# Peptides against a protein of PDB entry 3NZW: the designs that were tried, part 83

Target 1, 212 residues: chain A of PDB entry 3NZW
Amino acid sequence: TTTLAFRFQGGIIVAVDSRATAGNWVASQTVKKVIEINPFLLGTMAGGAADCQFWETWLGSQCRLHELREKERISVAAASKILSNLVYQYKGAGLSMGTMICGYTRKEGPTIYYVDSDGTRLKGDIFCVGSGQTFAYGVLDSNYKWDLSVEDALYLGKRSILAAAHRDAYSGGSVNLYHVTEDGWIYHGNHDVGELFWKVKEEEGSFNNVIG
Target 2, 222 residues: chain B of PDB entry 3NZW
Amino acid sequence: QFNPYGDNGGTILGIAGEDFAVLAGDTRNITDYSINSRYEPKVFDCGDNIVMSANGFAADGDALVKRFKNSVKWYHFDHNDKKLSINSAARNIQHLLYGKRFFPYYVHTIIAGLDEDGKGAVYSFDPVGSYEREQCRAGGAAASLIMPFLDNQVNFKNQYEPGTNGKVKKPLKYLSVEEVIKLVRDSFTSATERHIQVGDGLEILIVTKDGVRKEFYELKRD

## One batch from the design tools (peptide; made by RFdiffusion4, then SolubleMPNN)

Design b2_p16_1_s2 (from b2_p16_1, 9 letters changed)
Fold by OpenDDE base, seed 1:
Structure b2_p16_1_s2 (fold): chain B 212 residues (1-212), chain C 222 residues (1-222), chain A 16 residues (1-16)
Amino acid sequence: as target 1 above (212 residues)
Amino acid sequence: as target 2 above (222 residues)
Amino acid sequence: QNLQDNPSPSTQEWWL
């Protein structure tokens, strides 16, 4: 898996691959690694598929309950804290989760929290999470600027996942791309890595390690 | 060290069509290299036009299917005989599986039916309850032999339009029930040739708006 | 955190 999220002047970009594996077996190329918790809040998935899918779905329920009780959408801080508290209770039980909770509230603005099954909870502007994270960071860190246009930011997110999909055997399939703003998240499509790779290679003159 | 799990082999396969879905399984049940049964059905009609199979350790599979059938029954009791939708069934099965997260059911689960729009639906589950809706999925012993074939023949992976220099992919289209049955039969006959845990018989459950139909075909018994 | 090491008794668990 490779997931990433970053803040920039235009909000948040979230980009993820779609491969699941079971050892050397490619279990799926079409896994949804972003959960749409509500129109303003996303969760990303890396690690055990069931752990992430189950608990982030559970988180969605908790977020909805908060909204019903408090008559206000849950903050990104609080949502991430709920998940963090939950996984902390299971510390040592063998959960495997690397999650980013990304969203917008009027109070917080665009916000990203990293939450993992080790009990770590971090607020930040840039995270890459998964087996391919270092490959994604290589591209993302090299090109990231706060002042990126929305178009450039979307491309950078997509391009970073593509780089990871290229180098990480456990990442691939497609890139799912999101832009989060004050108005909520916008899905920017599913980009098949096979098609995207050749397009990017042609347009950029990149990936010259691949001949053809 | 004590291993609580057995492996009863077998293979299952689900394919969703436009207005139907198919879930098929061989009828061989084995332990190691010994055939326990040549006809032990592992694909079940669970009611509400949902068919289910949990392939792997048969004791776990049977337990899971029974629990789900009971869940369907209770759903009717609690919700005035409301039909359980396939997506709700999938969520329920996730909870059944994940409820044993720390001592999992050793099974690959597939369900098939129609979604609320009448479209074919196949859901697959890992042993601990991650699930995905897909057009096709193979599970069990010969899944690794069949799944690549399904990628090619159902999802048309690596197929391109002639004369396009590989620039235009073969368009996705739904397969007819006849085409799907053919693919299922070819998949299982091929798997039987290459995997000792697959064979004897093939049972296919076809789900349409009119209900569940069963078909049976002989497989090699050697 | 090892995101590819399956701690499950099941060899069929999916990893992301």
Scores: peptide ipSAE 0.440, ipTM 0.795, DockQ to the pose 0.276; fails the geometry check
Fold by OpenDDE base, seed 5:
Structure b2_p16_1_s2 (fold): chain B 212 residues (1-212), chain C 222 residues (1-222), chain A 16 residues (1-16)
Amino acid sequence: as target 1 above (212 residues)
Amino acid sequence: as target 2 above (222 residues)
Amino acid sequence: QNLQDNPSPSTQEWWL
């Protein structure tokens, strides 16, 4: 898996691959590694598929209960804390989760929290999570600026996942791309890695380690 | 070291059509190299137009299917005989599987039915309850032999329109029930040739708006 | 798929 999220002047970009594996077996190329908790809040998945899917779905239920009880949307800080507290209670039980909780509230603005099954909870502007994270960071860190246009930021997110899909055997399938603003998240499509690779190679003159 | 799990072999396969879905399984049950039964069905009608199979360790599979059937029963009691939708069934099965996260059911689970729009639906599960809706899925012993075939013949992977120099992919389209049944039969006949844990018989459950139909075909008995 | 060849269910779990 490779997932990433970063803050910039235009909000948050979230990009993820779609491959699931069972050892050397490619179990699926079409897994949804982003859970849409509500129109303003996203969760990303890396690690055990069941652990991530189950507990992030559970988190969605907790977030909805908060809205019903408090008559306001849950904060990104509170949502991420609920998940962090949950996984911390299971510390040592063998859960495997690397998650990012990304969203917008009027109080917080655009916000990203990293939460993992070790109990780590971090607020930050840039995270890459998964087996391909270092490959994604290589591209993302080299091109990231706060002042990116929305178009350039979307491309950078997509391009960083593509780099990871190219180098990490456990990442691939497609890129799912999101833009989060004060008006909520916007889905920017599913981009097949096979088609995207050749397009990017031609347009950039990149990936010269592969002969076309 | 003690192994609490058995392996009863077999293979299952689900394919979703436009207005139907199929879930098929061989009827061979084995332990090690011994055939326990040549006809032990592993695909079940669970009611509400949902068919289910949990392939791997048969004791775990049977337990899971029984629990799900019971869940359907209680759903009717608690919700005034409301039909359980296939997506709700999938969520319920996730909870059944994940409820044993630290001592999992040793099975690959597939369900098939129609979604709320009347479109064919197949959901597959790992042993601990991750799930995905797909157009097709093979599970069990010969899944690695069948799944690539389904990628090519159901999802038209690596197929391009002639004369386009590989630039235009073969368009996705739904297959007819007759075409799907042919693919299922070809999948199991070919798998039987290459895998000792697959054979004897093929049972196919076809789900349509009119209910569940069952078909049976002989496989090699060697 | 790996479940049949490996006695550990963990080898059959999907990973992201």
Scores: peptide ipSAE 0.446, ipTM 0.800, DockQ to the pose 0.444; fails the geometry check
Fold by OpenDDE base, seed 3:
Structure b2_p16_1_s2 (fold): chain B 212 residues (1-212), chain C 222 residues (1-222), chain A 16 residues (1-16)
Amino acid sequence: as target 1 above (212 residues)
Amino acid sequence: as target 2 above (222 residues)
Amino acid sequence: QNLQDNPSPSTQEWWL
């Protein structure tokens, strides 16, 4: 898995691959590693598929309950804390989760929290999570600027996942891309890595380790 | 160390069509190299036009299916005999599986039916309840032999339009029930030839708007 | 520190 999220002047970019594995077996190439919790809040998934799906879906329910009770959208801080508290209760039980809770509230603005099954909860501007995270960071860190245009930011997110998909055997399939603004998240499509790779290689003159 | 799990072998396969879905399984039940039964069905009609199989450790599979059937019953009691949708069934099964997250059912679960739009639906689960809706899925002992075949023949992976120099993918299209049945039969006959845990019989459950139909075919009994 | 998929073939669980 490779997931990433970063803040920039235009909000948040979230990009993820879609491969699931069971050992050396490619279990799926089409897994949704982003949960759409509400129109303004996303969760990303890395680690055990069931752990992530179950608890992030549960988180979605908790976020909805918050809205019903409090008559306002849950903050990104609170949503991430709910998940963090939950996984912390299971500490030592063997949950495997590396998640990012990404969203926008008027109070917080665009916000990203990293939450993992070790009980770590971090607020930050840039996170890459998964077996391919270091590959994604290599591209992302090299090109990241706060002042990126939305177009450039979307491309950078997509391109970073592509790099990870290329180098990490456990990442691949497609890139699912999101842009989060004050108006909510916008889905920017599913980009098959097989097609995207050749397109990017041709347009950039990159990936020269692969003969075209 | 005590190992509570067995492996009863077998293979299952689901394929979704446009207005139908199929879930198929062989009828062989084994332990190690011993055939326990040549006819032990592992694909079940669970009501509400939902068929289910949980392949792997048979005791766990049977337990899971029984729990799901019971869940369907209670759903009817609690919701004025409302039909359980396939997506809701999938969510329910996730909870059944994940409820044993720390002592999992040692099974690969597949369900098939029709979605609320009448389109064929197949959902597959890992042992602890991750799930995905797919057009096709193989599970069990010979899944590694069958799944790549399904990728090619159902999802047309690595197929291109002739004369396009590999630039135009073969377009996705739904398969007819007859085509799907052929693929299922070819899959299981092939798997039987290459895997000792697959054979004896093939039971196919076909789900349409008219209900569940069963077909049976003999497989090699070696 | 890196969250990686389980490379063990003995596990049937899906890893993202």
Scores: peptide ipSAE 0.443, ipTM 0.806, DockQ to the pose 0.263; fails the geometry check
Fold by OpenDDE base, seed 4:
Structure b2_p16_1_s2 (fold): chain B 212 residues (1-212), chain C 222 residues (1-222), chain A 16 residues (1-16)
Amino acid sequence: as target 1 above (212 residues)
Amino acid sequence: as target 2 above (222 residues)
Amino acid sequence: QNLQDNPSPSTQEWWL
């Protein structure tokens, strides 16, 4: 898996691959590694598929309960804390989760929290999570600027996942791309890595380790 | 060291059509290299136009299917005989599986039916309850032999329009019931030739708006 | 929940 999220002047970009594996077996190329908790809040998945899917779905329920009780959308801080508290209760039980909770509230603005099954909860501007994270960071860190246009930011997110998909055997399938703004998240499509790779190679003159 | 799990072999396959879904399984049950039964059905009609199979360790599979059938029954009691939708069934099965997260059911679970729009639906599960809706899925012993074939023949992977120099993919389209049955039969006959844990018989459950239909075909008995 | 680890189910678990 490779997931990433970063803040920039235009909000948050979230980009993820779609491969699931069971050892050397490619279990799926079409897994949704982003859960749409509400129109303003996203969760990303890395690690055990069932752990992530089950608990992030549970998180969605808790977020909805918050809205019903408090008559206000849950904050990104509170949502991430609920998940963090939960996984901390299971510490040592063998859960495997590397998650990012990304969203926008009027109170917080665009916000990203990293939450993992070790009990770590971090607020930050840039995270890459998964087996391909280092490959994604290599591209993302080299090109990241706060002042990126929305278009450039979307491309950078997509391009970083593509780099990881190219080098990490456990990442691939497609890139799912999101832009989070004050008006909520916007889905920017599913980009097949096979097609995207050749397109990017041609347009950039990159990936010269592969003969076209 | 004691292993609480067995492996009873077999293979299952689900394919969703436009207005139907198919779930098929062989009828061989084995332990190690011994055939326990040549006819032990592993695909079940669970009611509400939902068919289910949990393939792997048969004891776990039977337990899971029984629990799900019971869940359907209780759903009717609690909700005035409301039909359980396939998506709700999938969520329920996730909870059944994940409820044993720390001592999992050793099974690959597939369910098939129609979604709320009347379109064919196949859901597949890992042993601990991760699930995905797909157009097709193979599970069990010969899944690695069949799944790539389904990628090619159902999802048209690596197929291109002639004369386009590989630039235009073959368009996705739904398959007819007859085409799906042919693919299922070819899948299982081929798998039987190459895998010792697959064979004897093929049972196919076809779900349509009119209900569940069963078909049976002989497989190699070697 | 009681933890009972067995490698067989774990090898079949999907990872992201």
Scores: peptide ipSAE 0.454, ipTM 0.804, DockQ to the pose 0.292; fails the geometry check

Design b2_p16_1_s3 (from b2_p16_1, 7 letters changed)
Fold by OpenDDE base, seed 5:
Structure b2_p16_1_s3 (fold): chain B 212 residues (1-212), chain C 222 residues (1-222), chain A 16 residues (1-16)
Amino acid sequence: as target 1 above (212 residues)
Amino acid sequence: as target 2 above (222 residues)
Amino acid sequence: QNLQEQPSPSVLPWWL
């Protein structure tokens, strides 16, 4: 898996691959690694598929319960804390989760929290999470600027996942791309890695390690 | 070290059509190299137009199916005989599987039915309850032999329109029930030839708006 | 050499 999220002047970009594996077996190329908790809040999935899917779905329920009880949307801080507290209670039990909780509230603005099964909870502007995270960071860090246009930021997110999909055997399938603003998240499509790779290679003159 | 799990072999396959879904399984049950049964069905009608199979360790599979059937029963009791939707069934099965997260059911689970729009639906589960809706899925012993075939013949992977220099993919389209049955039969006959844990018989459950139909075909018995 | 029956990929948990 490779997931990433970063803050910039235009909000948050979230990009993820879609591959699941079982050992050397490609179990799926079409996994949804972003959970849409509500129109303003996203969760990303890396690690055990069931652990992430189960507990982030559970988190969604907790977030909805918060809205019902408090008559306001849950904060990104609180949502991430709920998940963090849960996984911390299971510390040592063998959960495998690397998650990012990304969203917007009027109080917080655009916010990203990293939460993993070790109990780590971090607020930050840039995270890459998964087996391909270092490959994604290589591209993302080299091109990131706060002042990126929305178009450039979307491309950078997509391009970073593509790099990871190329180098990480456990990442691939497609890129799912999101832009989070004050008005909520916007889905920017599913981009097949096979088609995207050749397109990017041609347009950039990149990936010269592959002879077309 | 003690291994609490057995492996009873077999293979299952689900394919969703436009207004139908198919879930098929061979009827061979084995332990190691011994055939326990040549006819032990592993695909079940669970009610509410939902068919289910949990392939791997048969004891775990049977337990899971039984629990799900019971869940359907209680759903009716608690919700005035409301039909359990296939997506709700999938969520329920996730909870059944994940409830044993630290001592999992040693099975690959597939369910098939119709979604609320009457479209064919196939859901696949890992042993601990991650799930995905797909157009097709193979599970069990010969899944690695069949799944690539399904990628090619159901999802038309690596197929391009002639004369387009590989730039235009073969368009996705739904297959007819007859075409799906042909693919299922070809899948299992081929798998039987290459895998010792697959054979004897093929049982296919076809789900339509009219209910569940069963078909049976002989497979190689060697 | 007893080829240890590797569990089928079908009964392995999925990883992201």
Scores: peptide ipSAE 0.460, ipTM 0.800, DockQ to the pose 0.667; fails the geometry check
Fold by OpenDDE base, seed 1:
Structure b2_p16_1_s3 (fold): chain B 212 residues (1-212), chain C 222 residues (1-222), chain A 16 residues (1-16)
Amino acid sequence: as target 1 above (212 residues)
Amino acid sequence: as target 2 above (222 residues)
Amino acid sequence: QNLQEQPSPSVLPWWL
């Protein structure tokens, strides 16, 4: 898996691959590694598929309950804390989760929290999470600027996942791309790596290690 | 060291059509290299136009299917005989599986039916309850032999329109029930040739708006 | 014959 999220002047970009594996077996190329908790809040998944899917779905329920009880959307801080508290209760039990909770509230603005099954909870501007995270960071860190246009930011997110899909055997399938603003998240499509790779290679003149 | 799990082999396969879905399984049940049964059905009609198979350790599979059937029963009791939707069934099965997260059911689960729009639906589950809706999925012993074939023949992976120099993919389209059945039969006959845990018989459950139909075909018995 | 059966990937948990 490779997931990433970063804040920039235009909000948040979230980009993820879609491969699941079972050992050296590619179990799926079409896994949805982003949960749409509400129109303003996303969760990303890396690690155990069931752990992430089950508990982030549970998180969604908790976030909805918060909204019903408090008559306002849950903060990104509180949502991430709920998940963090949950996984901490299971610490040592063998859960495997690397998640990012990304969203917007009027109180917080665009916000990203990293939460993992080790009990780590971090607020930050840039995270890459998964087996391909270092490959994604290589591209993302090299090109990241706060002042990126929305278009450039979307491309950078997509391009970073593509780099990881290229180098990480456990990442691939497609890139799912999101842009989060004060108006909520916008889905920017599913980009098959098989097509995207050649497009990017041609347009950029990149990936020169591949002859084709 | 005590191993609570067995492996009873077999293979299952689900394919969703436009207005139907198919879930198929061989009828061979084995332990190690010994055939326990040449006809032990592993695909079940669970009611509400939902068919289910949990392939791997048969004891776990049977337990899971029984629990789900019971869940369907209680759903009717609690909700005035409301039909359980396939997506709700999938969520329920996730909870059944994940409820044993730390002592999992040793099975690959597939369900098939129609979604609320009448479209064919196939859901697959890992042993601990992650699930995904897909157009096709193979599970069990010969899944690694069949799934790549399904990628090519159902999802048309690596197929391109002639004369486009590989630039235009073969368009996705739904397969007819006849085409799907052909693919299923070819899949299982091929798998039987190459995997000792697959064979004897093929049972296919076809789900349409009119209900569940069953078809049976002989496989090699060697 | 000392060949041991390997579990099918189908019955392994999925990882992301």
Scores: peptide ipSAE 0.460, ipTM 0.797, DockQ to the pose 0.724; fails the geometry check
Fold by OpenDDE base, seed 2:
Structure b2_p16_1_s3 (fold): chain B 212 residues (1-212), chain C 222 residues (1-222), chain A 16 residues (1-16)
Amino acid sequence: as target 1 above (212 residues)
Amino acid sequence: as target 2 above (222 residues)
Amino acid sequence: QNLQEQPSPSVLPWWL
């Protein structure tokens, strides 16, 4: 898996691959590694598929309950804390989760929290999570600027996942791309890695380790 | 060391059509190299136009299916005989599986039915309850032999329009029930040839708006 | 040589 999220002047970019594996077996190429908790809040998934899917869905329910009880959307801080508290209660039980909770509230602005099954909870501007994270960081860190245009930021997110999909055997399938703004998240499509690779290679003159 | 799990072999396969879905399984049940049964059905009609199979350790599979059937029953009791939708069934099964997260059911679960729009639906589950809706899924012993075939023949992976120099993918289209049945039969006959844990019989459950139909075909018995 | 029967990939949990 490779997931990433970063803050920039235009909000948050979230990009994820879609491969699931079972050992050396590619279990799926079409897994949704982003949960849309509400129109303003996303969760990303890395680690155990069931752990992530189950508990992030549960998180969604808790967020909805908060909204019903408090008559306001839950903060990104609070949502991430709920998840963090939960996984901490299961510490040592063998949960495997590497998640990012990304969202926008008026109080916080665009916000990203990293939460993992070790109980780590970090607020930050840039995170890459998964087996391909270092590959994604290589591209992302090389090109990241706060002042990126929305178009450039979207491309950078997509391009970083593509790099990881290229080098990480456990990442691939497609890139699911999101842009989070004050108006909520916007889905920017599913980009098949097979097609995207050749397109990017041609347009950039990149990936010269592969003969076209 | 005591191993609480067994492996009863077999293979299952689900394919969703436009207005139908199929879930098929062989009827061979094995332990190690011994055939326990040549006809032990592992694909079940669970009511509400939902068919289910949980392949791997048969004891766990049977337990899971029984629990789900019971869940359907209680759903009717609690909700005035409301039909359980396939997506709700999938969520329910996730909870059944994840409820044993730390002592999992040793099974690959597939369900098939129609979604609320009347379109074919196949859901697959890992042992601990992650699930995905897909057009097709193979599970069990010969899944590695069949799934790539389904990728190619159902989802038309790696197929391109002739004369386009690989620039135009073969368009996705729904398969007819007859075409799907052919693919299922070819999948299982081929799997039987190459995998010792697959064979004896093939049972196919076809879900349409009119209900569940069963078909049976003989497979090699060697 | 005890050929340890490796479980089929289908009964392994999925990882992301």
Scores: peptide ipSAE 0.460, ipTM 0.804, DockQ to the pose 0.682; fails the geometry check
Fold by OpenDDE base, seed 3:
Structure b2_p16_1_s3 (fold): chain B 212 residues (1-212), chain C 222 residues (1-222), chain A 16 residues (1-16)
Amino acid sequence: as target 1 above (212 residues)
Amino acid sequence: as target 2 above (222 residues)
Amino acid sequence: QNLQEQPSPSVLPWWL
């Protein structure tokens, strides 16, 4: 898996691959590694598929209950804390989760929290999570600027996942791309890695390690 | 050290059509290299136009199917005989599987039916309850032999329009029930030739708006 | 030595 999220002047970009594996077996190429908790809040999934899917769905229910009780959307800080507290209770039981909670509230603005099954909870501007994270960081860190246009930021997110899909055997399938703004998240499509690779190679003159 | 799990072999597959879905399984039950039964059905009608199979360790599979059937029964009691939708069934099965997260059911689960729009639906589960809706899925002993074939013949992977120099992919389209049955039969006959844990018989459950139909075909008994 | 059949990949948990 490779997931990433970063803050910039235009909000948040979230990009993820779609491969699931069972050892050397490619179990799926079409897994949804982003959960849409509400129109303003996203969760990303890396690690055990069932652990992430089950508990992030549970998190969605807790966020909805908050909204009903408080008549206000839950903060990104509070949502991430609920998940963090949950996984901490299971510490040592063998859960495997690497998650990012990304969203927008009027109080916080665009916000990203990293939460993992070790009990780590971090607020930050840039995170890459998964077996391909170092490959994604290589591209993302080299090109990231706060002042990126929305178009350039979307491309950078997509391009970083593509790099990871190319080098990490456990990442691939497609890129799912999101842009989070004050008006909520916008889905920017599913991009098949096979087609995307050749397009990017031609347009950039990159990936010269592959003879095309 | 005592291992509580066994492996009873076999293979299952699901394919969703436009207004139907199929779930098929062989009828061979095996332990190691010994055939326990040449006819032990592993695909079940669970009511509400939902068919289910949990392939792997048969004891766990049977337990899971029984629990789900009970869930359907209680759903009717609690909700005035409301039909359980396939997506709600999938969520329920996730909870059944994940409820044993730390002592899992040793099975690959597939269900098939129709969604609320009347479209064919196939859901696949890992042993601990992650699930995905797909157009097709193979599970069990010969899944590695069949799944690539389904990718090519159902999802048209690596197929391109002639004369386009590989620039235009073959368009996705739904298959007819007759085409799906042919693919299922070809999948299992081929798997039987190459895998010792697959054979004897093939049972296919076909779900339409009119209900569940069963078909049976002989496989090699070697 | 009888190669113990490795479990089918289909009965392994999925990883992301």
Scores: peptide ipSAE 0.468, ipTM 0.807, DockQ to the pose 0.732; fails the geometry check

